Peptides against a protein of PDB entry 3OAK. Designs and how they scored, part 11

Target 1, 145 residues: chain A of PDB entry 3OAK
Amino acid sequence: DDLEQYLDEKILRLKDEMNIAAQLDIDTLNKRIETGDTSLIAMQKVKLLPKVVSVLSKANLADTILDNNLLQSVRIWLEPLPDGSLPSFEIQKSLFAALNDLPVKTEHLKESGLGRVVIFYTKSKRVEAQLARLAEKLIAEWTRP

## One batch from the design tools (peptide; made by RFdiffusion4, then SolubleMPNN)

Design b1_p26_5_s3
Fold by OpenDDE base, seed 4:
Structure b1_p26_5_s3 (fold): chain B 145 residues (1-145), chain A 26 residues (1-26)
Amino acid sequence: as target 1 above (145 residues)
Amino acid sequence: MTKEEYEKWLKEAEELLKKAEELYEK
């Protein structure tokens, strides 16, 4: 199926872009830590966020998203940063909202490592209450029989 | 998700949290 292949490639490209953005931000923050240059700002994920949201919000892409383990990149974007800080509120909000609308199954959580990270957000004291509640909701849904 | 799976992820999450808190500076 040409369309399916096209969509797979589209998602895989986005996955790659997300991973690159994450790594660039990590590199920036590591350099900031090492040099003390406070002018260094990690902005790559934020710049790419609109595109990510656009893709994740499309119901017709859900199967493609899950089948290609895009959730792995979502997990990476949600992980704590080198300085121990969390990704921006907007990134958290957007990704959790998207996760709430995806038919995520246990198998997807396993292959992406997302389960651990979302649980992290239920426990961190530095997460906004609204997002912590959403994380809890997701965990509750994913743990249902 | 089984209880065992959740407990595994919980343990990993706690480790992640511990590391993040150790690094974090206000």
Scores: peptide ipSAE 0.589, ipTM 0.925, DockQ to the pose 0.768
Fold by OpenDDE base, seed 1:
Structure b1_p26_5_s3 (fold): chain B 145 residues (1-145), chain A 26 residues (1-26)
Amino acid sequence: as target 1 above (145 residues)
Amino acid sequence: MTKEEYEKWLKEAEELLKKAEELYEK
């Protein structure tokens, strides 16, 4: 219906915005590596984060979020950056909190690639303890029958 | 998630981790 279509379009637009933000940050960091200009700061994801959090927190959008594979963009935001660094603590914290409240199923993990990335966060020694524990919690929940 | 799926993703995650650590500089 009209509402369903509206919500689909809303989520797909956000997905595009997230992907663009991620790519712009990657481009910035690659240029920083190439030029050595440490004044180049990747801030596009951080700027968009409030909007992402707002959408992910809406219970009525859960099905739309999952059906449109918005988690693919979440996965992209969580991946290590070109210089091997991780996204900001705030991005990690916000996204993991959101994931904790979504009814994520195995099929969503497969189509988004999120399963691999969350497991990564259980293994990385550079992840804050509280977030590593949350990642472990998610994996445990997703492996339940 | 099945055990087989977890093991597959674990292997991929470890490869991702290795790559990230090789790239990372303080």
Scores: peptide ipSAE 0.591, ipTM 0.928, DockQ to the pose 0.758
Fold by OpenDDE base, seed 2:
Structure b1_p26_5_s3 (fold): chain B 145 residues (1-145), chain A 26 residues (1-26)
Amino acid sequence: as target 1 above (145 residues)
Amino acid sequence: MTKEEYEKWLKEAEELLKKAEELYEK
């Protein structure tokens, strides 16, 4: 119906914006690595984060978020960067909080690739303790029968 | 997820971790 179509388009636009932001940050960091110019700072994801959080927090958008594989863009935002660093603490915190409130199923983990990345966060020693615990919680929940 | 799926993703995660640690410089 009209509402469903509107919501789909809203999520798909955000998904596109997230992917663009991620790529721009990757480009910035690759240039930083190439040139050694440490003044180059990747800020596109951080700038878009409030909008992402706003959308992910809406209970009425949960089905639309999952059906349109927005979690693929969430996964991209959580992946390690070209220099091996992790996304900002704020990005990690916000996205893991959002994931905790979504009814994520195995099919969503597979189609988004998020399963691998969250397990990564349970293994990395550079992840803050509070977020590592949350990642463990998510994995435990997703492995339940 | 099944145990098989977890083990697959675990292996992939460990590969991702290895790569990230090799790249990372403090």
Scores: peptide ipSAE 0.591, ipTM 0.927, DockQ to the pose 0.762
Fold by OpenDDE base, seed 5:
Structure b1_p26_5_s3 (fold): chain B 145 residues (1-145), chain A 26 residues (1-26)
Amino acid sequence: as target 1 above (145 residues)
Amino acid sequence: MTKEEYEKWLKEAEELLKKAEELYEK
């Protein structure tokens, strides 16, 4: 119906914005690596984070979020960067908090690639302990019958 | 997820971890 279409379009627009932000940050860091210009700072995801958090926190959008594979963009935001670094602590914390409140199913993990990335966060020595524990909690929940 | 799915993603996660550590400079 009209409402469903509106919500789908809203989520798809955010998905696109997230993907663009991620790519711009990747481009910035790649250029930084290539040129050695340390003044190049990746800021696009940080700028968009408040909007992402706002949308992910809305219970009435949960089905639309999952149905449109917004978790793919969440996965992209959590992936290691071209220089091997991880996204900012704030991005990690915000996204893991949001994931904890979503009714994520195995099919969503498959189509988004999020399963691999969250397991990565349970194993990386560069992840803060509190976030590693959150990642472990999510994996435990997603492996339950 | 099933055991098989977890094992698959675990393997992929370890590969991702290896790559990230190889790239990372302190």
Scores: peptide ipSAE 0.589, ipTM 0.925, DockQ to the pose 0.746

Design b1_p26_5_s4
Fold by OpenDDE base, seed 5:
Order: structure tokens, then C-alpha cells, then sequence
Structure b1_p26_5_s4 (fold): chain B 145 residues (1-145), chain A 26 residues (1-26)
């Protein structure tokens, strides 16, 4: 129906914006590595983060979020950066918090690739303990019968 | 997810971890 279509388009637009932000930051970081110009700072994801959090927190968008695989873009934002570093503490914390309130099922973890990434955060020794605990909590919730 | 599904994701996660450590410059 009209509402469903509107919500789909809204989520798909955000998905595209998130993917663009991620790529722009990757491009910036790759150029920083290539040139050694430390003045190059990746800020696109940080700028978009409030909008992402706002959308992920809305219960009425949960089904649309999951059906359109927005979690794929969430996964992209959580992946290690070109230099092997991790996304900012704030991005990790905000996304883990948002994921906790979504009715994520195994099929969503598979189609988004989010499953392996969250487990990665439970294993990496470079992840802050506070955030590792959040990742562990998600895994525990997703393994409930 | 089932235990089997978790183990599958775990294997993928370990690969990602290895790749990230190889890239890490600090």
C-alpha cells in the first residue's frame, strides 16, 4: 500500500546514504595512507550517525528496516577500515545499542553479513571492553530459543 | 541462531579478524 511504499523508499534512501558515507570515508582514509596527509579526516559517517540512530530507534520502521536489509549498511559501518583500525567508539556504541532493540532473526544476520561482524567484536583484542560486552549481549539474544 | 549457525559465523569472523590484524599499522 501507499504507506508501505513510502516507508520502503525512506529506508532505501537511508541505505544508499549510509553506503555513500562509508565509501567516502574509505576513500579519504585510503588517500591519507597513500599521501601521508594527516589532515585528511574521515567524517561522513559521523555526520550521518544521528539520522541513522533516529531511524533505527523507531519501532514502526523495524519491519521495513529488516525487509530492506538496512543491516547490510550497518554491517558496512562496523567493518574494519582500510588501515585495519575500527570505526569510532561512538559509531560502535550507537549501532550496538540500536541493534539491541530490533527483532533481528538469523536470516537477517545471513543476508546482511552482520553475524560474523558482531562475533568479530566479541573476539578482537582491540575492541573496548564495554563494546565487546554489548556485542556479546547481542549474540546471546540472537541465540535464544 | 542455532549452534551450527553460530559456528559458521564464527569461522567467518575469525577470517575477518585475521585480515584486520594483517592490515593494522599501529
Amino acid sequence: as target 1 above (145 residues)
Amino acid sequence: MTKEEYEEFKKEAEKLLEEAEELYEK
Scores: peptide ipSAE 0.651, ipTM 0.941, DockQ to the pose 0.732
Fold by OpenDDE base, seed 3:
Structure b1_p26_5_s4 (fold): chain B 145 residues (1-145), chain A 26 residues (1-26)
Amino acid sequence: as target 1 above (145 residues)
Amino acid sequence: MTKEEYEEFKKEAEKLLEEAEELYEK
């Protein structure tokens, strides 16, 4: 099927772009730590965020998103940074909101590693209360029969 | 997810939390 193939390729390209953005930001932050150059700012994920949100919001892409494990890249974007800090408030808020509309199953949580990361956000004392509540909501939904 | 699955994720989350707190500097 031409459409299915096109959608798969679209999601896989986005997945690659997300992974590259995350790695570039990590490299930037590591260099900042090593050199002390505070002018080094990690902006790659923020630049790509609108595209990520747009794709995650498309109902017709839900199956393709889940089948191609795009949630692995979502997990990577939510993980703590090299200095132990958390991704920006906007990234957290946008991704938690988008996840709420996806039919995520336990198998997707396992294969992506997203399960442990979202639970992390329910336990960290450095997470904003508003975002912790969103993480709690996701966990509650995923534990329902 | 089942209770067992949640507990496994929780254990992994706690390791991640410990690592993040160890790295974080004020």
Scores: peptide ipSAE 0.658, ipTM 0.942, DockQ to the pose 0.737
Fold by OpenDDE base, seed 2:
Structure b1_p26_5_s4 (fold): chain B 145 residues (1-145), chain A 26 residues (1-26)
Amino acid sequence: as target 1 above (145 residues)
Amino acid sequence: MTKEEYEEFKKEAEKLLEEAEELYEK
């Protein structure tokens, strides 16, 4: 199916872009730590965020998103940074909101590693209260029969 | 997910939390 192939390629390209953005930000932060150059700012994920949110919000892409394990890249974007800090408030908020509209199943949580990361956000004391609540909501919904 | 699956993820999350706290540098 040409359409299915097109959608797969679209999601896989985004997945790759997300992974690259994450790595570039990690590299930037590591270099900042190493050199002390405070002018080094990690912005690759932030720049790509609107595109990520746009894709995640499209109902017609849900199956493609889940089948191609795009949630793995979402997980990567939510993981703690090299200095132990967390991704920006905006990234957290946007991704949690987007995740709420996806028909995520346990198999996707296991395959992507997203399960442990979202639970992490319910437990970390460095997470904003409102975002912790969003994470809790996701967990609650994913545990519903 | 089942309660058992949640507990498995929770265990992994706690490990991640520990690692993040050890690394944290503001």
Scores: peptide ipSAE 0.661, ipTM 0.943, DockQ to the pose 0.704
Fold by OpenDDE base, seed 1:
Structure b1_p26_5_s4 (fold): chain B 145 residues (1-145), chain A 26 residues (1-26)
Amino acid sequence: as target 1 above (145 residues)
Amino acid sequence: MTKEEYEEFKKEAEKLLEEAEELYEK
């Protein structure tokens, strides 16, 4: 119906915005690496983060989020950056918190690639302990019978 | 997620980890 279509379009727009933000940050960081200009700061994802968190927190959007594979964009935001560093602490924390409230199933983990990324966060020694525990909690929940 | 599925993701995660560590610059 009209509402369902509206919600689909809303999520798909956000998905595009997230992907663009991620790419712009990657471009900035790559340029920083190439030029050595440490004044170049990747800020696009952090600027969009409040909107992302707001959407992910809406219970009435859960099905739309999962059906449109918004988690693919979440995965992209969590992936290591060009210099091998990780996204900001705040991004990690906010996204892990949001994921905890979604009825994520294995099929969503597969189609988004989020499965391997969250497990990555349970294994990386550069991840803050607090966030590693959040990742572990997610994995535990997703492996429950 | 089944144990088998977890192991598959884990294998992929380990590859990602290796790649990230190789790229990491201080």
Scores: peptide ipSAE 0.657, ipTM 0.942, DockQ to the pose 0.749

## One batch from the design tools (peptide; made by RFdiffusion4, then SolubleMPNN)

Design b1_p27_1_s1
Fold by OpenDDE base, seed 2:
Structure b1_p27_1_s1 (fold): chain B 145 residues (1-145), chain A 27 residues (1-27)
Amino acid sequence: as target 1 above (145 residues)
Amino acid sequence: SLEELKKEAEELLEEAEKEWKKILESL
């Protein structure tokens, strides 16, 4: 119906915005590596983060979020950066908090690739202990029979 | 080094993929 279509379009727009932000940050960091220009700072994801968090926190959007595979964009935002580093602590913290409240199912983890990335966060020494523990909690919950 | 950091991340992602596949097989 009209409402469902509206919500789908809203989520798909955000998904596109997230993907663009991620790519722009990657491009910025690659250019920084190539040129040595330390004034180049990747901030597109950080700028968009409040909007992402706002959407992910809405219970009425949960089904739309999951059905439209927004978690794929969340996965992209959590992936290691060109310099081998991870996204900012704030991005990690915010996204993991949001994931903790979503009714994520195994099928969503498969289609988004998020499962693999969250496992990564349980293993990386560059992840803060509190987030590593949260990642472990999420994996345990998502894979509970 | 930069290359070492990238390599480490890639290796961990590969390990994570293997572990994830094993988890899925057990479900």
Scores: peptide ipSAE 0.640, ipTM 0.938, DockQ to the pose 0.806
Fold by OpenDDE base, seed 4:
Structure b1_p27_1_s1 (fold): chain B 145 residues (1-145), chain A 27 residues (1-27)
Amino acid sequence: as target 1 above (145 residues)
Amino acid sequence: SLEELKKEAEELLEEAEKEWKKILESL
């Protein structure tokens, strides 16, 4: 119906915004690497984070979020950066918290590629222990028979 | 070094992919 279509479009717009933010941060960091200009700071994702969290936290949007594969953009935001670093702790914490409350199914993990990335967070020594544990919890929940 | 850190991340992603594949096969 009209509301469903509106919500779909809203989520798809957010998905696009997230992807753009991620790419801009990647571009910034690549330029930082190339030029050595340490004044270049990737801030696009953190600027958009409140909006992302707001959307992901809405229970009534869960189906729309999952159906439109917003988790693909979540995956992108969680991927390691060009300089070998990880997204900010705040981004990690916020996204993992949001994931913990979503009814994520195996099919969503496949279409988004999120499963692999979350496993990465269970393994990386650069990840805070609390988030590594949460990542482990999520994998366990998502892969239950 | 920066390159080493990046390489480490890439290697871990590859390992994660392998593990994920195994998980999927077990489901």
Scores: peptide ipSAE 0.642, ipTM 0.939, DockQ to the pose 0.830
Fold by OpenDDE base, seed 1:
Structure b1_p27_1_s1 (fold): chain B 145 residues (1-145), chain A 27 residues (1-27)
Amino acid sequence: as target 1 above (145 residues)
Amino acid sequence: SLEELKKEAEELLEEAEKEWKKILESL
């Protein structure tokens, strides 16, 4: 099916873009740590965020998103950064909102590593309370018998 | 400090992993 193929390719391209953005931000922050240059700001994920949110919000893409393990890239975006900080609040908020609307199954959490990271967000004192609660909600929903 | 923040994040991730494994075992 032409449409199915197109959608798969679209999601895979986005996955690559997300991974690249994450790595570029990591590189920027590592350089910031090494040089002490506080003018270095990691902005690649933030720049790409609108596109990510747009894709994740489309119900007709849910199966394609999950089947192609885009959640792995979501996990990467949510991971702690080299300087010990977390991704921006907007990234966290947007991604958790998107996750809340996806029909995520346990198998997707395993193959993406997202389960562990979301649990992390229930535990970190650096996470906003509202997002910690949402993380708890998601874990509860995803792990129901 | 930077080192402390990194250490904390790593420790929390390890704890999260342990909890996640326990959850999976209970399913």
Scores: peptide ipSAE 0.640, ipTM 0.939, DockQ to the pose 0.785
Fold by OpenDDE base, seed 5:
Structure b1_p27_1_s1 (fold): chain B 145 residues (1-145), chain A 27 residues (1-27)
Amino acid sequence: as target 1 above (145 residues)
Amino acid sequence: SLEELKKEAEELLEEAEKEWKKILESL
């Protein structure tokens, strides 16, 4: 119906925005590595984060989020960066919190690649303990027979 | 070093992928 179409378009637009933000940050960091210019700071994801959090927190958007594979963009945002670093703690914390409240199913994890990345967060020593524990919790819940 | 950190991340991702595949097989 009209509402569903509207919501789909909204989520797809956000998905595009997220992907663009991620790529711009990657480009910034690659340039930083190439030039050594430490004044180059990747901020596109941070700028968009409030909007992402707002959308992910809305229960009425859960189905639309999952059906449109927005979790792929979430996965992209959580992946290690070109310099080997992880996204900011705030991004990690916000996204994991949002994931904790979404009715994520195995199929969503497969199509998004999110499962692999969340497992990564259970293993990385550079991840805060609280988030590592949450990652473990999520994996346990998502893979419950 | 930067290269070492990147390599570590890549290795962990590979390990995570292997674990994820095993999990999927068990479901």
Scores: peptide ipSAE 0.643, ipTM 0.939, DockQ to the pose 0.853

Design b1_p27_1_s3
Fold by OpenDDE base, seed 5:
Structure b1_p27_1_s3 (fold): chain B 145 residues (1-145), chain A 27 residues (1-27)
Amino acid sequence: as target 1 above (145 residues)
Amino acid sequence: SLEEQREEAKKLLEEAEKEWEEWLKSQ
């Protein structure tokens, strides 16, 4: 119906915006590394984070989020940056909190690649303990029969 | 160092991928 179409378009637009933000931050970081210009700061994901959180937190969007593989963009945002650093603590915390409330199934994990990345967060010593534990919780829940 | 940080992340991602794929195969 009209609402479903509207929501699909909304999520797909957000997906594109998230992907663009991630790439721009990567580009900024790489340029910073190449030039040594410390004034270059990757801020695109941070700027978009409130919108992402707003969408992910809405129960009525859950099906649309999952069906359109928005989790792929969430995965991209959680991936280590080219220099091996992680996204900001706030990004991690917000996204993991949102994931905890979504009815994520195995098929969504496969399509998005999110399973691999969340497992990474259970292993990395650069991840805050509270988030590592949450990552472990999510993996345990997602991998249950 | 930056190099160590990058290599550590790569290694852990590879390990994570292996674990995930192994789990999928067991389903």
Scores: peptide ipSAE 0.646, ipTM 0.941, DockQ to the pose 0.906
Fold by OpenDDE base, seed 3:
Formats: sequence, C-alpha cells, structure tokens
Structure b1_p27_1_s3 (fold): chain B 145 residues (1-145), chain A 27 residues (1-27)
Amino acid sequence: as target 1 above (145 residues)
Amino acid sequence: SLEEQREEAKKLLEEAEKEWEEWLKSQ
C-alpha cells in the first residue's frame, strides 16, 4: 500500500545515504594514509548517524529495514577502515544498540554479511569491552538452535 | 604501525569469516 511504499522508499534512500557516507569516509582515510595529512578526518558517517539511529530505533520500521537489507549498510558502517581501525565508538555503540532491538534472523545475516562482522567485534582488541560483550550476546542470540 | 594494524584487522576478519561459515554449515 501507500504507506509501505513510502517506508520502503525512505529506507532505500537512507541505505543509499549510508553507503555514500561510508565511501566518502573511506576516501578520506585513504587520502590520509597516502598523504600523511592527519588533519583529514572521516566525519560523514558520524554526521549521518543521528538519522540512522532515528530510523533504526523505530519499531514500526523493523520489517522494512530488514526486508530492504538495510543491515548491509549497517555492516558496511561497522567494517574495519582502510587503516585497519574501526568506526568511532559512538557509531559502534549506536549500531549495536539498534541491532540488539531488531528481530534479526539468519536470512538477514546472510544477505547483509553482518554475521561475519559482528563476530569480528567479538575478537578485536580495538573494540571496547562493553561492545565486545554485546557483540557476543548478539551472536549467541542469532546462532541459537 | 599502520601495516600491523591493517594486517591484524585482515587476520581477524578472516578468522571471523571462518567461524561464520562454520556456523552456517552447521545450520
């Protein structure tokens, strides 16, 4: 119906915006690595984060989020950056919190690649302990028989 | 070093991938 179509379009637009933000940050960091210019700071994801959180936190959007594979963009945002670092703590915290409230199923993990990345967060020493524990919780929940 | 940091991330991603794939196979 009209509402469902509107919501789909909204999520797809956000998905596109997230992907663009991620790529811009990657470009910035690649340039930083190449030039050594430490003044280059990747800020696009952080700037968009409030909007992402707003959408992900809405229970009525859960089905739309999952059906449109927005988790793929979430996965992209969580992936290690070109220098091997991780996205900002705020991004990690916000996204993991959002994931904790979504009814994520195996099919969504497969199509998004999110499972692998969250497992990564259980292993990386660069992840804050509290978030590593949350990642472990999520994996445990998602991999229940 | 940056190289070490990159390699660490790469290694852990590969390990994570293996664990994920193993889980998928067990489903």
Scores: peptide ipSAE 0.647, ipTM 0.942, DockQ to the pose 0.911
Fold by OpenDDE base, seed 1:
Structure b1_p27_1_s3 (fold): chain B 145 residues (1-145), chain A 27 residues (1-27)
Amino acid sequence: as target 1 above (145 residues)
Amino acid sequence: SLEEQREEAKKLLEEAEKEWEEWLKSQ
């Protein structure tokens, strides 16, 4: 129906916006590394974060989010940056909180690659303890028989 | 160093991938 189509298109547009933001930040950081210009700061994901959080928090969008593999873009946002650093604490905190409230299934973890990345967050010393614990909680829930 | 930081991230991602794949195989 019209509503379902509208919601699908909305999520797919957001997915594209997220991917673009991630790539722009990668480009910025690569240029920063190459040139040594410390004035170059990757801010595109942070700028878009409120919109992402708003969408992910909507219960009525859960099925649309999962069916359209928006979690792939969430995974991309959580991946280490070109220099091996992690996205901002705010991004990590917001996305993990959102993931905690989504009915994520194994199939979604496979098609998005999110399972691997969240396991990474249980292992990295660069992750805040509270978020590492949340990552462990999510993995435990997702891998429960 | 920058190189160490990148290598650390790479290593941990590879380890995470192996653990994830092992879990999938056990399903």
Scores: peptide ipSAE 0.642, ipTM 0.941, DockQ to the pose 0.889
Fold by OpenDDE base, seed 2:
Structure b1_p27_1_s3 (fold): chain B 145 residues (1-145), chain A 27 residues (1-27)
Amino acid sequence: as target 1 above (145 residues)
Amino acid sequence: SLEEQREEAKKLLEEAEKEWEEWLKSQ
């Protein structure tokens, strides 16, 4: 119906925006490395984060979020950057909190690649302890028999 | 170093992928 289509389009637009933000940040960081210009700061994801959190927190959008594989963009945002650094703590914290409240199923983990990335967060020494524990909790819940 | 940081992330991602794949196979 019209509402369903509207919501789908909304999520798909956000998905595109997230992907663009991620790429712009990557480009910024790569340029920083190439030029040595330390004034170049990757901020596109951070700027978009409030909108992402707002959408992910809406229970009525859960099905739309999952059906349109928005979690793929969440995965992209969580992936380590080209230099091996991690996204900002705020991004990590916000996204993990949002994931904790979503009814994520195995099929969503497969199609998004999120499972692999969250496992990464259980392993990385660069991850804050509180988030590592949350990552472990999520993996345990997602992989339970 | 930057290179070490990059390699560490790469290694951990590969390990994570292996673990994820193993879990998937067990389903």
Scores: peptide ipSAE 0.646, ipTM 0.942, DockQ to the pose 0.927

Design b1_p27_2_s4
Fold by OpenDDE base, seed 4:
Structure b1_p27_2_s4 (fold): chain B 145 residues (1-145), chain A 27 residues (1-27)
Amino acid sequence: as target 1 above (145 residues)
Amino acid sequence: MEKLIEELEKMGEERLEEEKKKKELLE
């Protein structure tokens, strides 16, 4: 189907964009660590976040999102940064909120690795309480019988 | 009492299933 193909391509493009943004931020932070240049700020994910949230919020894209393993890129965005810090509060909040409305199944969690990362957020003492609760909610939903 | 037992059994089964799924997520 032409529409399905179009949507697949759209999601895959976003997936690539997300991965690139993540890598660019990693590179920026690595350079910051190496050079001590505190003017270097990782902003690529933040810049792309509105687009990501927009896509994740579209009910008609849910199947396409899940089928193309966009959650892998979501997982990547949630992983700790080179300096050991976590992604921005806004990134965490937005992604957790978006994930809550997706019909995520166990298979999607496995193929993306998202389950492990979200569990990390439930356990980490560095995570804001509000976000930890959101993570816990997700885990509860995903582990329902 | 029988209803209570059934509820407890159901809760136990659900908990077991939840733990299994949680373990899978950790893999």
Scores: peptide ipSAE 0.028, ipTM 0.511, DockQ to the pose 0.038
Fold by OpenDDE base, seed 3:
Structure b1_p27_2_s4 (fold): chain B 145 residues (1-145), chain A 27 residues (1-27)
Amino acid sequence: as target 1 above (145 residues)
Amino acid sequence: MEKLIEELEKMGEERLEEEKKKKELLE
């Protein structure tokens, strides 16, 4: 219906914005590596983060979020960057917290690839202990019988 | 469920290995 269409469009727009932000940050860091210009800083994801968190926190959007595979964009935001670094502490913390309140099912993990990335965070030695624990909680919840 | 867990764990390990290889290329 009209409401469903409206919500779909809203989530798809955010998904596009997230993907663009991620690509712009990747481009920035690639250019930084190529040119050696250390003044180039990737800031697009961080700038968009408040909007992402706001949307992910809305219970009435949960079905639309999951049906439109917004979690794929969340996965992209959590992947390592070209310089080998991880997303900022705030991005990790905010996304892990937001994911905890979503009714994520196995099918969503498969279609987004989010599961394998979160498991990466549980095993990586360079992830902050606090964030590793959050990742572990997510895995435990998603794999609960 | 068990199969899914094993699959996810395997994928996680692969991701870690990819990260290590990438890190070595940057050194």
Scores: peptide ipSAE 0.027, ipTM 0.538, DockQ to the pose 0.196
Fold by OpenDDE base, seed 5:
Structure b1_p27_2_s4 (fold): chain B 145 residues (1-145), chain A 27 residues (1-27)
Amino acid sequence: as target 1 above (145 residues)
Amino acid sequence: MEKLIEELEKMGEERLEEEKKKKELLE
């Protein structure tokens, strides 16, 4: 119906915005590496984060979020950056918290690639203990019998 | 569920290895 289509478009627009933000940050960091200009700082994801968290927290959008594979963009935001660093502590914490409230199923993990990335966070020595615990909690919920 | 866990673990380990290799290239 009209409402469903409107919500689909809303989520798809956000998905696009997230992907653009991620790419812009990647471009910034690549340029930083190439030029040595340490004044170049990746900030696009951080700027968009409040909007992402707001959308992910809305129960009425859960089905639309999952059906349109917004979790793929969440996965992209969690991946290591070109300089070898991880996304900011705030991005990790906010996304892990938001994911806890979504009815994520196996099919969503597969189509988004989110499962493998969250497993990475449970095993990486570079991840803060607090965030590793949040990742472990997600894996436990997703693999609960 | 066991199959899912094993699959996720395998995928995660692959991701971790890829990340390590990438980081080493930047050091």
Scores: peptide ipSAE 0.026, ipTM 0.536, DockQ to the pose 0.227; fails the geometry check
Fold by OpenDDE base, seed 1:
Structure b1_p27_2_s4 (fold): chain B 145 residues (1-145), chain A 27 residues (1-27)
Amino acid sequence: as target 1 above (145 residues)
Amino acid sequence: MEKLIEELEKMGEERLEEEKKKKELLE
């Protein structure tokens, strides 16, 4: 129906925007490494984060989010950056919080690759303890019998 | 970036090996 189509398009557009933001930040950081220009700051994901969180938090979008594999873009946003760093604390915290409210199932974890990434956050020594605990909470929830 | 992704995957896999039941559900 019209509403379903509208919601699908909305989520797919956001998915594209997220992927573009991630790539632009990667490009910025790669250029920073290559040129040594420390004035180059990756800000595209941070700028888009409020919109992402807003969408992920809407109950009426949950099915559309999961069906269109928006979690793949969430996974991309959580991956390490070219300089070896992780996404900002706020990105991690906001995404983990939003994920906690989604009815994520095994099939969604598999098709997005998000499961492996979140496990990484439970194990990596580069992750702050608070965020590691949030990641562990997600894993526990997703593996609940 | 590719090396970092590989590192992430490796660490994830190691964790999954430690928790076989979780591996089945998350991979």
Scores: peptide ipSAE 0.025, ipTM 0.623, DockQ to the pose 0.102

